# Peptides against a protein of PDB entry 3KDP: the designs that were tried, part 36

Target 1, 230 residues: chain A of PDB entry 3KDP
Amino acid sequence: PFLIFIIANIPLPLGTVTILCIDLGTDMVPAISLAYEQAESDIMKRQPRNPKTDKLVNEQLISMAYGQIGMIQALGGFFTYFVILAENGFLPIHLLGLRVNWDDRWINDVEDSYGQQWTYEQRKIVEFTCHTPFFVTIVVVQWADLVICKTRRNSVFQQGMKNKILIFGLFEETALAAFLSYCPGMGVALRMYPLKPTWWFCAFPYSLLIFVYDEVRKLIIRRRPGGWVE

## One batch from the design tools (peptide; made by RFdiffusion4, then SolubleMPNN)

Design b1_p11_5_s4 (from b1_p11_5, 10 letters changed)
Fold by OpenDDE base, seed 2:
Structure b1_p11_5_s4 (fold): chain B 230 residues (1-230), chain A 11 residues (1-11)
Amino acid sequence: as target 1 above (230 residues)
Amino acid sequence: LLEEALKLFLE
């Protein structure tokens, strides 16, 4: 998100506070819960890791986590961001390079894609209206991300949802997301304005996509052990 | 650009 903000000079899609809420708030308990995940049923049938050559965190894992899944998460968030701004008159192409004028308090006549002029205050309301749905989008996508992280090779349907701490983590992050989104004063304290309930569903296709993608990946690994997908 | 971005994050 930050790289696109700098390179494209678009209005800020996700605030610093919302990033902190993801990293320290909603993602903490789910991440810890993975330490309590049951071993895959076939783990003892695998050859032991060579500690000199095989890293616990290999390039393939980094590529999966940051290169693939992270990109899908970012796309989900940006999709929500662009939809909200488009509904308010700012088409995606019009946002390119707009940041300088958008953040200038002295410019009160920034035009949208339809020629409507927006004051600084109006622009900031729209910007902060994007932060909460972007945050919630990340939480919804994290549901899938957490579930896929349960296993490296076995399907989630084979592994099951037996980790009670992980289940608790899913509820906790959702409850925290709802609290941060709807609690009175969060708009002032965190610049997180309340979102319409419909925005929770905006991320569901991306969450499903992540889940399906990883299940297909794992299926390929099971059928072709030692492939580049592992 | 980096300095401006940092200012925005520090606000």
Scores: peptide ipSAE 0.009, ipTM 0.438, DockQ to the pose 0.023
Fold by OpenDDE base, seed 5:
Structure b1_p11_5_s4 (fold): chain B 230 residues (1-230), chain A 11 residues (1-11)
Amino acid sequence: as target 1 above (230 residues)
Amino acid sequence: LLEEALKLFLE
C-alpha cells in the first residue's frame, strides 16, 4: 500500500495508525494460534529436512506468503479504496498524481472527475473514510490467510478446524476490527471513521480467492510431489 | 513522507 502511495502519488490508502492496528492488534493472536496447530497426518511420510542446507524460511515460502498471498491482500484493499473514492466522485485514473494537491491545506478547490470542488477538510474526511475499510478488508482476507496456514500440504478439509485457539483468534481479530471501526472517538484518536456494514462484504471475493488458490496449490502438490509449487 | 504523515496525524 505505501509503495503504491509513493509511486503513483495517490491519496494515502492506508494510514500508519491502521498499519499498526493490523501488525500489533489483529495479527497477534492469530499468529500465536498457529503454534497450537496439530501436525499434518502425512508428516511422517515426508523426507526430513537437511538442517545444513535447507532453510526454514526458503524462497518458495517467501514467494508464497509475500509475493502471492500478500499481493492478493493488497489488491483487495486497493479495490475497496478505489470503490469508495469512485463513489465520492474520484475515478482511479484521476487519483494518479493527485496527492500533492490533495495534501495541500491551502488548496480548497481540488476538482473530482465530475468537476466538483472539494475543500481540504472534505478531502481528509473521505481519505480517512478509506482507511477503515482498507483495514477491515485486510482483516477479512486474513481469515482466509490464517485458515490456509493451518497446513502446508493437506487440505483444510482434511485437517479440520480443531484448533480452538485459532477459532478464538478469528473472533478476536474480528471483534477488535469492529471495535476500532465503530467505537466513538476512534475517528479523532486513530483517524478511523465508521463504515457502512456493507463494506465488510467487499473483501469476501478476495478472501474466497485466497482460499481457493491455496487449496488448488495444495491439491497440485499432493498429485505431483516435488513440483515447483511445493 | 514521514513528516507529511506525522503532520496529517497531528491535524
Scores: peptide ipSAE 0.011, ipTM 0.467, DockQ to the pose 0.030; fails the geometry check
Fold by OpenDDE base, seed 4:
Structure b1_p11_5_s4 (fold): chain B 230 residues (1-230), chain A 11 residues (1-11)
Amino acid sequence: as target 1 above (230 residues)
Amino acid sequence: LLEEALKLFLE
């Protein structure tokens, strides 16, 4: 998100506070819950990793986590961001290079794509209105991420949802996201304005996409052991 | 860029 903010000079899509809430708030319990996941049924049929040659975290895992899943998450968040700004009169193409004028408190006549002028206060309301749905979008996509992380090779349907701590983590992150989004005073304290409940559904296609993508990947691995997808 | 990000964090 920040890289695109810098490169494209767009209004801030996700606030630093919201990022901290993701990294420290919503992701912590889910990440810890993976330590309690049951071993895959086929794990005992695999040869032990060579501790001298096989890294626990390898380039393939980094590529999957940051290069594939992380990019889909970012796309989901940015989709929500662009939709909200478009609904408020700012088309995606108009946002390019707008940051400098957007963040200038002395410019009170920033025009949207339709020629409407926006004061600094109005712009910041719209910006902070984007932060909460972006945050919620990430949380909804993280549901899929957490679920797909349960297994490396087996389908989630084969593994099942037996990890009670993981299930608790999903509820906890959702409850925390709802709390941060709707609790009175969060707009002042965290610059997270309340969102319409409909915005929770904006991320669902991306969450589904991640889930389907990973299930297809795992299916390919099961059918073609030793392939480039592994 | 890091200074701007820090400023945004401190604001």
Scores: peptide ipSAE 0.009, ipTM 0.499, DockQ to the pose 0.025
Fold by OpenDDE base, seed 1:
Structure b1_p11_5_s4 (fold): chain B 230 residues (1-230), chain A 11 residues (1-11)
Amino acid sequence: as target 1 above (230 residues)
Amino acid sequence: LLEEALKLFLE
């Protein structure tokens, strides 16, 4: 998000506070819950990892986590961001290069795509209105991310959802997201303004995409062991 | 850009 903010000079899509809420709030319990996941049914059929030669975190895993899944997560967030701004009169093309004027407190006549002028305060309200749905989008996408992390190669349908701590983590992160989004004073304290309930659904296609993508990946791994997707 | 990014970080 921040890289695109710099490169494209768009209004800030996700605030630092929201990032901290993701990293420290919503991700911690889910990540810990994975330690309690049951072993895959076929784990004992695999060759043991050589601890001297085989890295626990390899380039393929990094590519999958940060390069593929992370990009889909970012796309989900940006989709929500662009939809909100478009609904407020700022089309995606108009946002390119707008940051300089957007963040200038002395410019109170920034025009949207329809010629409507926006004061600095109005712009910041819209910006902060984007932060919360972006955050929520990440949480919704993280549901899929957490679920796909349950297994390396087996389908989630084969593994099942027996990890009660993981289920608790999903509820906890969702409850925290709802709390941060709707609790009075969060707009002032965290610059997280309340979002319309419909914004929760904006992430669902991306969450589904992640899930389907990983299930297909795992299917390929099962059918073609030793492939580049492993 | 860096100064503005820092400003945003500090806000």
Scores: peptide ipSAE 0.010, ipTM 0.461, DockQ to the pose 0.024

Design b1_p11_6_s1 (from b1_p11_6, 8 letters changed)
Fold by OpenDDE base, seed 2:
Structure b1_p11_6_s1 (fold): chain B 230 residues (1-230), chain A 11 residues (1-11)
Amino acid sequence: as target 1 above (230 residues)
Amino acid sequence: DVEEELLKLFA
């Protein structure tokens, strides 16, 4: 998200403090939960791993976790961001290069896509209105990510939701998201203005996309063991 | 303000 902010010179979609809340808050318990995930049913049937292949597997897993899934997460966040800004008169194309004027306190006549002039204060309200739902989008997408990462080859339906720590992590992450989204003072402290409950649903298609993507991937792996998709 | 400061650090 930050890279797009810099490259495209768009208004800040996700605050740095919010990013820290993701990395240090929402991601910790889920990450720990994965360490306690039950072994897949087929693990006990596998031969000892070759150290040379282990590196390859790890690289592939890293690519999936931080590459494909990360891209989908970012897309989800940006979708929410662009929807909010578009509803406020700023179409995605108009946002390109707008950051310089957007962040200038002395410019109080920044025009939206429809010629409406926006004061600095108004613009910042809209910007900070984007931070919270972007964060929430990440959390909602992380629900799916956490669920899919619990297994490598088995479907979520096959492995089940037996990890109590995982379940706890999901609730903790959600509770933190709710706290940061609705607790008084978060707008000032974290640049996270309260969001309408409807914005929680904006991320659901992306969570579903990740879920479906991973289930399809796992299905392919089960049908073609040792393939490049593993 | 914090964001602006951080942006300055990474700019």
Scores: peptide ipSAE 0.017, ipTM 0.379, DockQ to the pose 0.026
Fold by OpenDDE base, seed 3:
Structure b1_p11_6_s1 (fold): chain B 230 residues (1-230), chain A 11 residues (1-11)
Amino acid sequence: as target 1 above (230 residues)
Amino acid sequence: DVEEELLKLFA
């Protein structure tokens, strides 16, 4: 999100405080929970790992975690961001290069895509209105991410949901997202304005996409062991 | 203000 903010010079899609809430609040407990995940049912059927050649974290795992899943999360967040701004008169193409004028407190006549002028205060309200649903979108996508990270090869349906700490993590991040979205004062404290409940569902297609993608990937791995997809 | 300071750290 931040890289696109800098490269495209668009209004800030996700506040830094909100990013900290993701890193410290919504990611920490889930990440810890993965340490308590049960071994895959087929792990004892595999040859012992060669500690000299087989790394615990390989390029494929890094690619999945940071490359593929991270990009889908970002796309989900940006989709929500662009929808909200478009509903407020700012089409995506108009946002390119707008950041400088958007963040200038002395410019009170920034025009939207329809020629409506926006004061600095009005622009910041719209910006902060984007932060909350972007955050919630990330959390909803993280549900799928956390679930798919339970296993390397087995389907979630094969592995099941036995890790109580992981389940707790899902509830914790959801509860935190709800708290940050609806608790009075969050607009002032975190620049997260209240979220319309319908925005919680905006990310569901992306979560489903991640889940389906990973299940298909795992299916391919099971059918074609030693492939490039593993 | 906190967000602006954090932005400076990450910019």
Scores: peptide ipSAE 0.019, ipTM 0.472, DockQ to the pose 0.028
Fold by OpenDDE base, seed 1:
Structure b1_p11_6_s1 (fold): chain B 230 residues (1-230), chain A 11 residues (1-11)
Amino acid sequence: as target 1 above (230 residues)
Amino acid sequence: DVEEELLKLFA
């Protein structure tokens, strides 16, 4: 997200505080939860792997898969960002190169895509209004990510949802997202302004996309063991 | 403030 912010010179889509909340609040509990995930039903039936060669291949493939998932997460966040800004009059094309003027406190006549002038304060309100939904989008997408990480080969429907710690993690990150989104003073303290409940659903297509992607991946793995998608 | 500093670094 930050790289795109720099390259495209768009208004900041995700603040440092929100990044910290993601890293410390939403990523830690899921990571711990995964450590307690029940083994796949088929893992215990597998032949011993070569610890050197199979590990390296698996690490590369896992890294690629997580990289792809991370890209989908970022796309989800940017989607919500662009939708919010578009609803406030700033079309995506208009945001390109706008950062310098956007962040200038002395420019109070930045025009949106429709010629409406925005004061610095108004722009910052809109920016901070984007931070929260971006964060929430990441959380919602992380639901799918956490669920799909439960298994490597088995479908979620086959493995089930038996990890109580994982379920707790899902509730914790959701509760944190709700707290940061709706608790009074968060706009001032954390630059996270309240969001409309409808914004929670904005992330669902991307969450579903990740879920479908992983299920398809796992299906391919089951049909073609030892393939490049493992 | 940290955000402003980061913005300055990449502006």
Scores: peptide ipSAE 0.016, ipTM 0.371, DockQ to the pose 0.024
Fold by OpenDDE base, seed 5:
Structure b1_p11_6_s1 (fold): chain B 230 residues (1-230), chain A 11 residues (1-11)
Amino acid sequence: as target 1 above (230 residues)
Amino acid sequence: DVEEELLKLFA
């Protein structure tokens, strides 16, 4: 998000505080929960690996897969960001290069895509209104990411949801997201303004996409052992 | 404003 903010010179889609809330708040318990995941049921049925060659190749493939998932997460957040700004009169094409004027406190006549003028205060309210839904979008997408990380090869339906700590992590990150989104004073303290409950659903297609992507990947691995997707 | 202070620190 921050790299796109710099390269495209768009209004800030995700604040520093929201990034910290993701890294320290929503990701910690889920990450720890993965340490308690049970071994895959098919581990004893796997072919022996060459420890010198296969380990390095597999680590690269895993890194690429998680990199792709991270890109889908970012796309989900940006989709939510662009939808909110478009509903407020700022189409995506108009946001390119707008940051300099957007962040200037002395410019109170920034025009939207329809010629409406926006004061600095109005623009900042819209910007901070985007931060919370972007954050929530990441959390909703992380539901799928955390669930798919339970296994490398087995389907979630084969492995099941036996890790109670992982389930607790899903509830914890969701509760934290709700707290940060709706607790009075969060707009002043963290620039996280309340969002309509309907915005929680904006991320669901991306969460589903990640889930389907990983299940298809795992299905291919099961059907073609030693393939490039493993 | 924690975010504004952080932004000033890392800008």
Scores: peptide ipSAE 0.019, ipTM 0.449, DockQ to the pose 0.033

Design b1_p11_6_s2 (from b1_p11_6, 6 letters changed)
Fold by OpenDDE base, seed 2:
Structure b1_p11_6_s2 (fold): chain B 230 residues (1-230), chain A 11 residues (1-11)
Amino acid sequence: as target 1 above (230 residues)
Amino acid sequence: DLEDALLAFFA
């Protein structure tokens, strides 16, 4: 999100404080919960890794986590961001290069895509209105991400949802997301304005996409062991 | 603003 903010010079899609709330708040318990996941049923049929040559984090894992899943997460967040701004008169193409004028408090006549002028205060309200839905979008997508991370090869349906700590983590991150989104004072403290409940559903297609994508990937791995998808 | 300060720090 921040890289696109810099490169495209768009209004800030997600605040730094909200990013910290994701990394330190919503993701911490879910991430720890993976340590309590049961081993895959076929783990004992695999050769032990060579500690000298085989890294715990390999290029394939990095590619999956940051290159594929991370990109889908970012796309989900940006989709929500662009929808909100478009509903307020700022089409995606108009946002390119707009940051300089957007962030200038002395410019009170920034035009939207329809020629309406926006004051600095009005622009910042719209910007901060994007932060909460973007945050919630990430949390909803993380549900799928956490679930797919339970296994490398077996389907989630084969593994099951037996990890009670993971289930607790899903509820905890959701409850925390709701708290941060709706608690009075969060607009001042975190620049997170309350969102309409309908915005929670905006992320569901992306969550489903991640889940389906990974299940298909795992299916391919099971059918073709030693393939490039592993 | 704290956000501007954080952005300035990471920029």
Scores: peptide ipSAE 0.021, ipTM 0.569, DockQ to the pose 0.027
Fold by OpenDDE base, seed 1:
Structure b1_p11_6_s2 (fold): chain B 230 residues (1-230), chain A 11 residues (1-11)
Amino acid sequence: as target 1 above (230 residues)
Amino acid sequence: DLEDALLAFFA
């Protein structure tokens, strides 16, 4: 999000506070929960890695995490961001290069795509209105990300959802997201304004995409071991 | 305000 903010000079899609809430709030318990995941049924049939030569985090894992899943997550967030701004009169093409004027408190006549002028205060309300649903979008996408991380090779349908700590983590991150989104005073404290409940569903296609993508990937790995998708 | 401070720090 921040890279696109810099490169495209668009209004800030996700605030630093919301990023901290993701990194320190919503991600920790789910990540820890993976330590309690049951081993894959075939894990004992696999050769151990060589600790001297084989990296625990390899290029393939980095490519999967950052290059694939991370990109889908970012796309989900940006989709939500662009939809909200478009609903408020700012079409995506109009946002390019707008940041400088957007963030200038002395400019109170920034025009939207329809020629309506926006004060600094109005613009900031819209910006902060984007932060919360972007954050929620990430949380909803993280549901799928966490679930797919349960296994390396086996389908989630083969593994099942037996990890109660993981289920608790999913509940906790969702409850925290709801708390941060709807608790009175969060707009002042964290600049996280309440979102319509319907915005929670905006991320569902992306969560499904991640899930399907990973299941297909795992299926390919099982059918064609040693492929580039492994 | 916290966000502005953090943004200022990372700017």
Scores: peptide ipSAE 0.019, ipTM 0.637, DockQ to the pose 0.029
Fold by OpenDDE base, seed 3:
Structure b1_p11_6_s2 (fold): chain B 230 residues (1-230), chain A 11 residues (1-11)
Amino acid sequence: as target 1 above (230 residues)
Amino acid sequence: DLEDALLAFFA
């Protein structure tokens, strides 16, 4: 989010507090839960890792986590962001370069795509209105990300959902997301204004996309062992 | 203010 915020000079898509809520709140229990995941059924068919030559985190894992899945997560969040701003009169093309004027408290006549003038206060309200749905979008996409991280090669359907700690993590992150989104005072404390329940569904296509993408990837790996996709 | 501080840290 911050990279695009800087490069495109758009209004802040996701607040720093909301990022902390993701990193420290919604991601912690799910991440810990992966330590309790059962070994894949084929693990004993693999040679032991050579600790001197084989990195625990390899370039392929980094590429998948940050390059592919992370990009899809970001796209999901930005989609939600652009939809909300468009519904408030700011089309995506109009947001390019708008940050400087958007964040200037002394400019109270920033025009939207329809020529409506927005005060600084009004702009900040709509910005903070974007933060909560962006946050929730990331959480919903993280459901798929967590589930696909259960295995490296086997399908989730082969592995099953036996990890009770992971299931608990999914409920915990969802409950926390709901709490942060709807608890009174969160608008003041976290700059997270309540969202319409419909915004929870905006991320579902992206969550499904991640899941399908990873299952297809794993299927390819199983059918073509030693391919570049592994 | 926390957000501004964090923005300053990550900016």
Scores: peptide ipSAE 0.019, ipTM 0.652, DockQ to the pose 0.028
Fold by OpenDDE base, seed 5:
Structure b1_p11_6_s2 (fold): chain B 230 residues (1-230), chain A 11 residues (1-11)
Amino acid sequence: as target 1 above (230 residues)
Amino acid sequence: DLEDALLAFFA
């Protein structure tokens, strides 16, 4: 989020406090839950890792986590951000370079894509209205990310949803996201304004995309052992 | 708010 904020000079799509809520709030219990996942049924059919040559964190893992899945996650958040701003009169092309004027409290006549003028206060309300849906979008996409992390090779349908701690983690992160989004005073405390319930569904296509993508990847690995997708 | 306070601290 911050890289695009700096490069494109767009209004801030996700606040620092909101990022901390993701990293320290919603991600912690789900991440710990993976330590309790059962071994895959085919684990004994795989060759042992060579501890001298085979790194635990390899380029393939980094590519999957940050280069592929992480990018789809970010795209989901930005999609929600652009939709909200477009509904408020700011088309994506108009947001490029707008940050300087957007963040200037002395400029109260910033024009949208339709020539409507926006005060500083009005602009900040719209900006902070984007933060909470962006955050919720990340949480919804994390559902799929957590579920696909249950296995490396087997389908989630083969592994099943037997990890009760992981299931608890999914409910916990969702409950925390709802609490942060709707609890009175969060707008003042964390700049997390309440979101319309419909915004929870904006991330569902991206969550589904991640899930389908990973299941297809795993299917390819099972059919073509030793391929580049492993 | 907390965000403004944090931003002010790191400014």
Scores: peptide ipSAE 0.020, ipTM 0.610, DockQ to the pose 0.031

